# Designs tried in a protein design run: peptides against a protein of PDB entry 3V4O. Part 181

Target 1, 234 residues: chain A of PDB entry 3V4O
Amino acid sequence: DQPLAKDKVALLIGNMNYREHPKLKAPLVDVYELTNLLRQLDFKVVSLLDLTEYEMRNAVDEFLLLLDKGVYGLLYYAGHGYENFGNSFMVPVDAPNPYRSENCLCVQNILKLMQEKETGLNVFLLDMCRKRNDYDDTIPILDALKVTANIVFGYATCQGAEAFEIQHSGLANGIFMKFLKDRLLEDKKITVLLDEVAEDMGKCHLTKGKQALEIRSSLSEKRALTDPIQGTEY

## One batch from the design tools (peptide; made by RFdiffusion4, then SolubleMPNN)

Design b2_p26_3_s3 (from b2_p26_3, 14 letters changed)
Fold by OpenDDE base, seed 4:
Structure b2_p26_3_s3 (fold): chain B 234 residues (1-234), chain A 26 residues (1-26)
Amino acid sequence: as target 1 above (234 residues)
Amino acid sequence: SKEEIEQLYKEAEKLGDAGLQSFSPT
């Protein structure tokens, strides 16, 4: 039978105008495009650009308030980031150089909080680099995650690798978003959809050997972004 | 537009690595 979502909520963050780090351009367009697509999928979408640490934390808090039992939650991030010991860190625009985990938002911590909400689906789309931050030697003690079997990570790049954007003639687009947007509206299990995106991205000769999509999932049900919302007639 | 993005990639392919910007902070 068709899985149903109690509601569908997405938080999209694009950081590009960093104070102490190289500026990016693609997050502006990428967030915009993804916003439009997710709205077509009946997501309640909050899209924010160039967030400070304080603003990012507030945005996540507000996002979590919209989550509840059976709700589909999607977090998209485009910007600078790093990964230490399997933990992904999103970098706010006001982060110092160098930054540490205390200056950043840990995705796995957000996941834990989402699990506490008993969400129906947790999707993370992380368009950021996943290189280790050598200036951060903190080993975070994370609480054990619950076995909810409703988690999907779409990493724009492999562990230890970088994510890229293309810039030309004032236009910029992230490599991940280029391929994601072509399939996002398809009525497929989200992991299958992302797998197809991975294959499409793999055909891009510009990023061969430099960037590849990684999917990490524990999803026991055929959940799709196209799943209808409970109480709605289709 | 989609067409503009496609053209962007075509031009980037001509530039090679020079057309890529890393999301790396360094």
Scores: peptide ipSAE 0.271, ipTM 0.791, DockQ to the pose 0.759
Fold by OpenDDE base, seed 5:
Order: sequence, then structure tokens, then C-alpha cells
Structure b2_p26_3_s3 (fold): chain B 234 residues (1-234), chain A 26 residues (1-26)
Amino acid sequence: as target 1 above (234 residues)
Amino acid sequence: SKEEIEQLYKEAEKLGDAGLQSFSPT
């Protein structure tokens, strides 16, 4: 009984050229590589770089419009971010310094909206730091999530830790993406796939003790990124 | 390319911590 996706949609955001924060480099290549891989998996992929708050919100809105019952939704973000009280915040390129939650996009809010679409699978791949933002003491009031058992978070790093990129001679690559891309096409339950990525990353001496993949999931069914789209198989 | 990325990592290993850039905003 092969799980089927009604459709597969991905939004990839890579923020690099921050106005008030340190610039990043890896998201450019990382988004590109992930785009190509997800397209091989028959995802409809929208890839965007260097989004302002307004543009990010619009991109998310458009992404949500493509979601419906049984659709696989994947959100990838590479850029600056933080985590306060278990909530992940993606930082737009035009965010002020310091930024607060009101300047950022809360991933859990996006998840809530995805749940309302009755998606078949919700995957978040967050290649950002998860350190607390001490300049934001606000506690966001989030709507309660439904029990959908179709949620997977792949955090590039553990709570309170940083995510890294490697830079040398003008070339840059995110640590998370390096290991993710090697396994992304495997026909495995997404949580199993990410677990293997975590093990691969754990063998990297460069980031040992600095960055470790965290998987947070509530996935009661065997769902894979390789799952076929309904109506495409005879 | 994949080869370039692998080379990047090899060079980064030589550099150690100097080859890593944090995504931290601060």
C-alpha cells in the first residue's frame, strides 16, 4: 500500500544579503542544489533568494495556496534565524537590528496554516541558528496545532546551537545541505532519511560539538519524499 | 560541482574553525 501524495509542493527560501546583519553565502548554492533534487522528486518547487519580510510573507501565502488535502508541503529555509520558546523564526533580509518576532516569520504559524489545508505531509527543513534572541522577550501567542501526525522538522542544528557554512576561495556550502543532498533521493520514510543524514553529519569533524541535526517529528505513516503523486502511475 | 564542494571541505578541514562561518546574526 504505497502512500500517495495528491501533489508535492516545496518553497525554498535562501536569505543571504541581509541589510543589517552579517551576509551569508551558502544559501545560494544550497537552494539551487535542493531545487534540482526536489524537482527530480517531482516536487513543484518555488525557489527564492533574499526576501524581504513582505516578500517572504507573500511567498508563504502563495505556497499555502498550492496546498490542499493530501498534498505534501515542504518548506526549506536557509538564513538567519532564532528560536524562542520552541518557536522558530525566519529572518527576512530587511529585518532591523535587532529584530523581533514581529519582523520575522514564525514557522509554527505556517505549520498551523498547513494543517488547515489538510496536507498529507508537512516537512520543514530549517538551516538556521536556533539560538535564543535576547532582544525579543515577547511570547508569541500561537494557535493550537491539530493532531495530524504528519509533521517533520529537520533542524540543521540542535536547540540553542548554531548552523554553519563552509567558506573557502569564494565557494560556500552549508553543512546541513551537504549531507542532506546525499540522501534526499532515497526512497525512505522521511524521518529515517533525516536520521541517516544526522549520522552522516555527526561524522563531520568540522562541526563536531558545534552543530548537530535535530529531528522533531510526529509522523504516524510511512511518508517519503519519493512517494508518487496520485494519477501519475498506471 | 560535487568535486568542488568536496575540495572545499578538504580545505576547510585544514583551516579548522577559520573555515566555518556561523549563520548567527551576531
Scores: peptide ipSAE 0.283, ipTM 0.803, DockQ to the pose 0.756
Fold by OpenDDE base, seed 2:
Structure b2_p26_3_s3 (fold): chain B 234 residues (1-234), chain A 26 residues (1-26)
Amino acid sequence: as target 1 above (234 residues)
Amino acid sequence: SKEEIEQLYKEAEKLGDAGLQSFSPT
């Protein structure tokens, strides 16, 4: 009864060097650490830094091409972002100031496309702010999602809140990644794993009242990142 | 390394809010 993945594919994007917005530092280390961990979990990992809108869209397109029925897809993003009307937007490094939805990548649109591939698991780890973008009054019209019950969102912060990095003496690390990396290799249902990360993060006095992990999921099966790939021994 | 990150957090706690950088574009 062990769930199996047809394959496991991850796209990791870390945007730091924004042209028209404040620069970040943590995504560099965070992407690196997550890359190494996911590779240990036998994910095929593509890790990219400082992507323009065009490059991000291309990366997502290529990522989607690797997805198929039963494939585990994981998208990690660290960078600037916003959330309007329940839709999450990843901000490319060349986004204008102010940016709007047409300048950004909508995560829910990516999810819709992943569902069309009949993936076995869709995991989004979004290390970005979730504040409303007051400069974008557009109400996104998105296609309806299917009921696939294989979706997990790990938001580094709560709706309307900010995500943070810590930096000192040239070293930077995201708060979310600090706690995620300690548990990511555990053989547990992904929602259970993230719940434990949330509890660990909740004990951090530095971000108490400022940042908390939010898990949003519809996952009817005990899917784990450690699930073996079909046709392989684990 | 893990040890460096742990030390980073210890130092950041001393800095308080000054040790945090928001991912907010504003």
Scores: peptide ipSAE 0.259, ipTM 0.773, DockQ to the pose 0.749
Fold by OpenDDE base, seed 3:
Structure b2_p26_3_s3 (fold): chain B 234 residues (1-234), chain A 26 residues (1-26)
Amino acid sequence: as target 1 above (234 residues)
Amino acid sequence: SKEEIEQLYKEAEKLGDAGLQSFSPT
């Protein structure tokens, strides 16, 4: 009765030390914390920091090679980003100023490729700003997505808004990760879990009216990050 | 640690907006 995963694979990317853009701090700790949690959930986790465009593309390619029918795939990104025309772009550390779509990785393109692998679940956790990039006038032409009903987006912030971190006394923590980590191990449908995270974040007076979690999903099955791997007894 | 993060938020409350850093490149 319980849903099973063929395997569980996660790619975590944290970009901080940008060459031509403001440096960030929280991605280091956030990637570390999420790595530990996902490993407790029996994910195979690859965690990478400060990737160039070339390195990011290679990391995504390698990640895709690990995906197959029934595999749970999770992509987490923390860093600079933007959203144009409903497409999310992750910014590599060597991106020029200003950057354009050709300098960045489009999340929807990655999703398309994941769908081709017939994955059991596709989860995107995007801890980046979602403001429009006025310096990029390119309208991307993407292939149509399949109707797989196994997609979940967790945006750290709403459309057109910013994501934040707290910094004090040498510590840095992203607002999104602060609340996500408290619930990530719960045995709940992933959309239900994220909804609870959204409520917790909504109670934070520091970011009230500034940052709110957005969940975008098409998930027709009760899939959870805690779902056991096929062939493993739990 | 969890305790350190809780303390971080407690201190951030005292700082208000000064304790927040945007991920925005601008």
Scores: peptide ipSAE 0.268, ipTM 0.789, DockQ to the pose 0.707

Design b2_p26_3_s4 (from b2_p26_3, 15 letters changed)
Fold by OpenDDE base, seed 2:
Structure b2_p26_3_s4 (fold): chain B 234 residues (1-234), chain A 26 residues (1-26)
Amino acid sequence: as target 1 above (234 residues)
Amino acid sequence: DKEKIEKLYKEAEKLGDKGLQSYSPT
């Protein structure tokens, strides 16, 4: 009994040219390569770079409009970020220094909205740091999530840790995407796939003891990114 | 192209922490 997706939609955001924070390079390459891979998996992909807070919120809103019952939704983010009390915050390029939660997009809030769409699968691939932002002590009151058992978080790093790219004049993938791209097309349950990516990343001497992939999931079905779209012949 | 990328990672490894850019502004 092969799981089916009603449709597959992905929003990819790569923020690099920050106004008040260090500039990044890898998100450009990572978004591009991930776009190509997800298209091979029959995802409808919207890829955006260097979004302001306003633009990010609009992009998320538009993304949500494409979601419906049984649709696979994937959100990829590469850029600066932080995590406070289990809440992940994506940092727009126009975020102030220091930034606060009101300047950023909370991933868990997006998840809630995705749940309201009754999606078939919610995948978050977050290539960002997960260090606490000491300048923001506000604990957001999040609305209760539904029990949908269709949620997968792939964090590029573990709680309280940093995610990295190589510092070089040339273009290269971030650490997370370097390993993710090699396995993304595999026909495996998404959590199994990410677990293998975690093992591959664990062999990287460059980031040993500094960056490790974390998987957080509530996924009761064998859902894969390779799952066919309903009504489509393969 | 793949070889070029791998070379970059090897060079970064030699640099250690100096070869990495954190996705944290701190």
Scores: peptide ipSAE 0.359, ipTM 0.815, DockQ to the pose 0.834; fails the geometry check
Fold by OpenDDE base, seed 3:
Structure b2_p26_3_s4 (fold): chain B 234 residues (1-234), chain A 26 residues (1-26)
Amino acid sequence: as target 1 above (234 residues)
Amino acid sequence: DKEKIEKLYKEAEKLGDKGLQSYSPT
């Protein structure tokens, strides 16, 4: 039986022009390419660049309002980030130096809110570093997650490691997006698709031993980004 | 665009670590 999505909604955020941190370049082109691909997959896509903390929180709130029972939700983030105690934090462009968790958006909090919407699939594609922030000793107490078995994390890098972009001759490209874009349109279970991306990325000599894709999932059904929307012909 | 990206990666291979920008400020 073919799995169906009630709808497909994606929020893409690319932060580059940080006020107090090193500027990035690749998120611009990576967000653009991912936008085009997701639209081919019939996602409703909102793409935003260089968001302040206030703007990021508002964007996430609006994204959550588009989610409902059976809807496929995808969140993509490219920019600075860190991971403390298993919690992933996206860094807004106006974050201070040093930044703390209260200045950033916690991905696990967003997941909790997505679960409350009874979504059909929750996909997080996080193109950011996962190193510990030594300037933040806060241990967040998060609400317990529900057992929904519809969650997929695609981390651009493994725990405690860095994610990279290539910059040369005025061009820039994220390592993660380079390999993701070649597979994204394939009609495969999302975890299988990401596993193939991981193998492709593993062949990159530049980032061997420095960056490796990590898949964290609890997905009990064969869900794919290519799944048709209910009421439409596939 | 694909051709330009492939060329970018070939040049980056020559540069090694100098061609990489980390997404971590620290």
Scores: peptide ipSAE 0.360, ipTM 0.829, DockQ to the pose 0.739
Fold by OpenDDE base, seed 5:
Structure b2_p26_3_s4 (fold): chain B 234 residues (1-234), chain A 26 residues (1-26)
Amino acid sequence: as target 1 above (234 residues)
Amino acid sequence: DKEKIEKLYKEAEKLGDKGLQSYSPT
């Protein structure tokens, strides 16, 4: 039988109006689009825009309260970000210039907390840059992760690279979301789905050699975003 | 909406790198 989710919960964060960093535009539209798609997949979706550090931490805390054994958890982030020593950092809109890890939210720390909830699936879709932040030389000491074999990272770009949005004539669209939205509703193992998105993105001439989707996963079961919620009839 | 996005990408192709905004502050 196909895997079942106890529930499906998603937190979507789009940061655009940074106080001390370049403004972004696409996260608004991208969060909206993804919200619509995930709702079609019966996710309980919380979508938030332009969060301060405090608000982001609070949002994550509230998100974690919705997680429990067997629940599918999905975290989407669009905004400024960086990666140091394999750790991904989401940048709040009130982050100083330059920002450091203490000003940002570490995704791997969130993952650790999700594992404590014994979730059925942990999906991270990170539409942010993964370049090294040279202004932050701190090596974070993270808590050890459990071996849960239910983790999927969809990085909008590869290690050490940048993620982009297109802006023209008042319109904006994230490169990652452009291709993700076309396949997100497909009934496929999430890693297979993302692999197809990677191939589609690879055909984009604009970002060839600049941005490439990376999938990092430890997923021992055929889990899909389309998996039904147990006890529900569709 | 989809059509608008496709048009956006076509125009961006004409602009090249100038049409891209990095999610890096620098």
Scores: peptide ipSAE 0.354, ipTM 0.830, DockQ to the pose 0.758
Fold by OpenDDE base, seed 4:
Structure b2_p26_3_s4 (fold): chain B 234 residues (1-234), chain A 26 residues (1-26)
Amino acid sequence: as target 1 above (234 residues)
Amino acid sequence: DKEKIEKLYKEAEKLGDKGLQSYSPT
């Protein structure tokens, strides 16, 4: 009855020291915190900071190699990003100004590749802005996605909006991570968990009317990050 | 499978201070 994962693998990317764009502060802390939490959930975690386009693509490629049938895959990204035509783009630290789609990594492309692995669960936690990039008029033509019913997107903000970090006493934390970290270890369906995070975030007066968590999911099974790994891992 | 995991870590290691690595034993 309890859903099982063949394995659990996470890739965490935090980009903050951009060359041609404003520097961020929170990704360092957020990646660190999430790393520790996911380790407690028995995820195999690779956490990387300040990746160039080349490095990001390599990291994603290696991450994909760890995915297989029944494996839980989680991709977390904190950094600059944008969304054009429903496609999310993660911005590498060496992206030019302005950046375009060819300079960035498309999350939906990664999802497509993850689906080919027949994963048990695909979770994307995207702590980035989702405003349209007016400097990129490229209409991406993506491959059709499969119907796998195992996809969960946790967007730090809603479409067309921005994601923020807070700073206090020299510390920085993304708004998304601020609330996510308090619930991440709960044994709940991931969509339910994120819904609770959304409510918590909604109480934050600092970002009221500016940032709201969006959950986009096609998840037909009660999958949780706490799901145990099968006795024999891949 | 183990080799794949190690490969990922190897790549991450190449990034030096930019990377943190962890895995749960089987």
Scores: peptide ipSAE 0.071, ipTM 0.585, DockQ to the pose 0.020; fails the geometry check

Design b2_p26_4_s1 (from b2_p26_4, 16 letters changed)
Fold by OpenDDE base, seed 2:
Structure b2_p26_4_s1 (fold): chain B 234 residues (1-234), chain A 26 residues (1-26)
Amino acid sequence: as target 1 above (234 residues)
Amino acid sequence: MEAEEAYRKALERQAKGEKALQSYAP
């Protein structure tokens, strides 16, 4: 029996034109290409670039309003970020230098809110660095997550490491999206799909020793991005 | 802004060829 999604919704955020941090380029291309792919998978996709803290919070709130029981939720982020004590923080374009957790959006907090919606699948694709922010010494007190067994994290890089984009005069993908886009439409369990992406990254000379995909999941069902929406004829 | 609009405006600047890696670290 193939799992069914009640609906599929995705929020894609690409931050590149930072006010107080180095500008990026790849998020533009990555968000656009991922949008097109997810739409082919019947996701309702909202794709936004260069969000302030206020705008990011609003976007997440609107995204959460579209979530409900059995809905597949996907959050993609490309931009600056950091990881402290296992918590991932997305950096808005108006974040100060240095930034702290109060200036950023905590992914695990978003996950908590998604769990409250009783979603069928929670996918986070985080194309950001995972280095510790030494300027943020706060230990966030996060509420315990529910055991929903429907969570998948695709980290573009391993813990404590950096994510990269390819410097290009024109349009170019980040490293993660370069490989992800080639497999995203495959009808496979999402963790298996990401594992194959990880292998592709590992075989590439450009990324060898530079960037490695990390998959963290608690997914007890064979959920795929290709899963049909309930009540939809194909 | 919407990603699609931004992308469309940038299409004219598209070039081929990979260069050096740039870190996402701020």
Scores: peptide ipSAE 0.163, ipTM 0.714, DockQ to the pose 0.350
Fold by OpenDDE base, seed 3:
Structure b2_p26_4_s1 (fold): chain B 234 residues (1-234), chain A 26 residues (1-26)
Amino acid sequence: as target 1 above (234 residues)
Amino acid sequence: MEAEEAYRKALERQAKGEKALQSYAP
């Protein structure tokens, strides 16, 4: 039987014009191109650039309000970030230097809230660095996650490693999006699709030995981004 | 800012250049 989504909702955030940190370029193009692709997949997409902490928190709250039982939720982030003790932190453009967890948004906390909505699928695509922040000594105490078996993480880089963009005088993608965009519309289980993206990235001489995709998943069903929305079956 | 608007503005300014890798590290 063809898996069905109750609805499909995506929040895309690209932070590039940081106040106290190096500026980035790729998030602008990456967010735009991903938006167009997800809309072709019948996602309801909100795409935002250069969000402050306050704006990011509000955007996430609004995103969560659109989630419900059986809904596919996708969160994409491109920008500065870090990972401490398995927790991923997205850095707002107004974050201080150095930043701490109090200044950032924790992805795992968002996941917890998504699980409470009884979503059909939770996809996180994180195009950020995953190095430890030595200036943040806080150990977040997160509530235990539910066993929902509907979670997929696509990390643009390995744990403890850096993510890269292609520095270009014109419009250019980050490394992750460069390969993701070629596969995203394929009708395949999302974990299989990301695995193919990982292989494509591994064959590129530019990124070999510098950046590799990491996939973490607990997905017990053959869910794809191409799955039709209930009521729109053939 | 909306991504679509920012992208449109960037298209007006883009030029061809060589490619290099830049880290997302802060």
Scores: peptide ipSAE 0.137, ipTM 0.689, DockQ to the pose 0.324
Fold by OpenDDE base, seed 4:
Structure b2_p26_4_s1 (fold): chain B 234 residues (1-234), chain A 26 residues (1-26)
Amino acid sequence: as target 1 above (234 residues)
Amino acid sequence: MEAEEAYRKALERQAKGEKALQSYAP
């Protein structure tokens, strides 16, 4: 029996016009294209660009209000970021230089809040660097996660590595989105889908040895982004 | 609150400019 979603909600954040950090280009295109794809999958999508810390926190709060029991929640982030001690931090456009964890949004904290909503699926797609921030020596003490077996992380790059944009004169995708968008609509378990994306990235000469997708999951059910919404006819 | 209702309310708040957000959402 195919799993059903109570609803499907996605928050997409693309930060590119940083005040105190290098500006990016790909987040604009990535957020736009991903929005269109997720809408084809019947996600309710809120896509936002260039959020300050205040705006990002508000966006996450609003996103959490859309979550409830059995709802599929997807958070996509493209922008600057870092990872300290296994915790992923999304960097707002108004973050200082250097930034610290207090200036950023911790993804694992968001996950904790999502778990409280008893969601059917929690998907994080993080298109950001995962290098350690040497200017932040704070060891975050996070609340323990619940055992929900419905969590999928797609890291655009492996731990300790960087995520990249495709170098073109015009608008172009980030490396992760370049491959993700080709498979996102496939009716496959989300972890299987991401695994195939990882293989595609590995076969490309441009990305081989430079950027590798990491999948971290605890998903006990065959859940896909294509899963129908409860009460709908497909 | 149902997701649909919450979504609608969120869109309404955005439309009113209650939050300074740049969105592709309707």
Scores: peptide ipSAE 0.035, ipTM 0.440, DockQ to the pose 0.018
Fold by OpenDDE base, seed 5:
Structure b2_p26_4_s1 (fold): chain B 234 residues (1-234), chain A 26 residues (1-26)
Amino acid sequence: as target 1 above (234 residues)
Amino acid sequence: MEAEEAYRKALERQAKGEKALQSYAP
């Protein structure tokens, strides 16, 4: 039988207008288009732009309040970021230059909190750079994650690599969203869907050799973004 | 055209300092 979600909740964050870092353009379009798509999938979506550290933390807190047993949670982030020792850090628009971990939000910490809510599915779509931040030598000591077998990471780029946006005079998608949006509504296991997105990126001459999607998952069930919500017609 | 208008409106909202495109709703 098709898995059911207790509810489906998404938080989308697009940071573009950084105070002390290069400004981005793609997150505006990416967040908007992804919001529309997730609405079609019956997600309750909060999509926010240009969040300070304080605002990001508050947004995450509010997002977590909607999570409960069996709820599908999706976090999308587009903006500056880095990865140190396997931990992903989202950079708020008011982050200093250089930024450090105390200025940023750790995705794995959010995952831990989601696990405490006994969510049915945890999806992270991270459209950010994954280069090491040499200005942050802190080794994060995180509590061990529970074995929930319901976690999917879609990294827009490989470890140690950069994520890109298409350089156009007008509004355009980032590389990751360019391909993701074409498949997001497909009724497929989320890891299979992302794998197909990865193949599309690999076949495109614009992205070949520049950016590759990395999928990291521990998902023991055929969970899809199209899974119906309990008590609804499908 | 409709999509372009939507994006234009989104850009205008950004220019005005709005930080939310959508609330918690389907």
Scores: peptide ipSAE 0.032, ipTM 0.527, DockQ to the pose 0.037

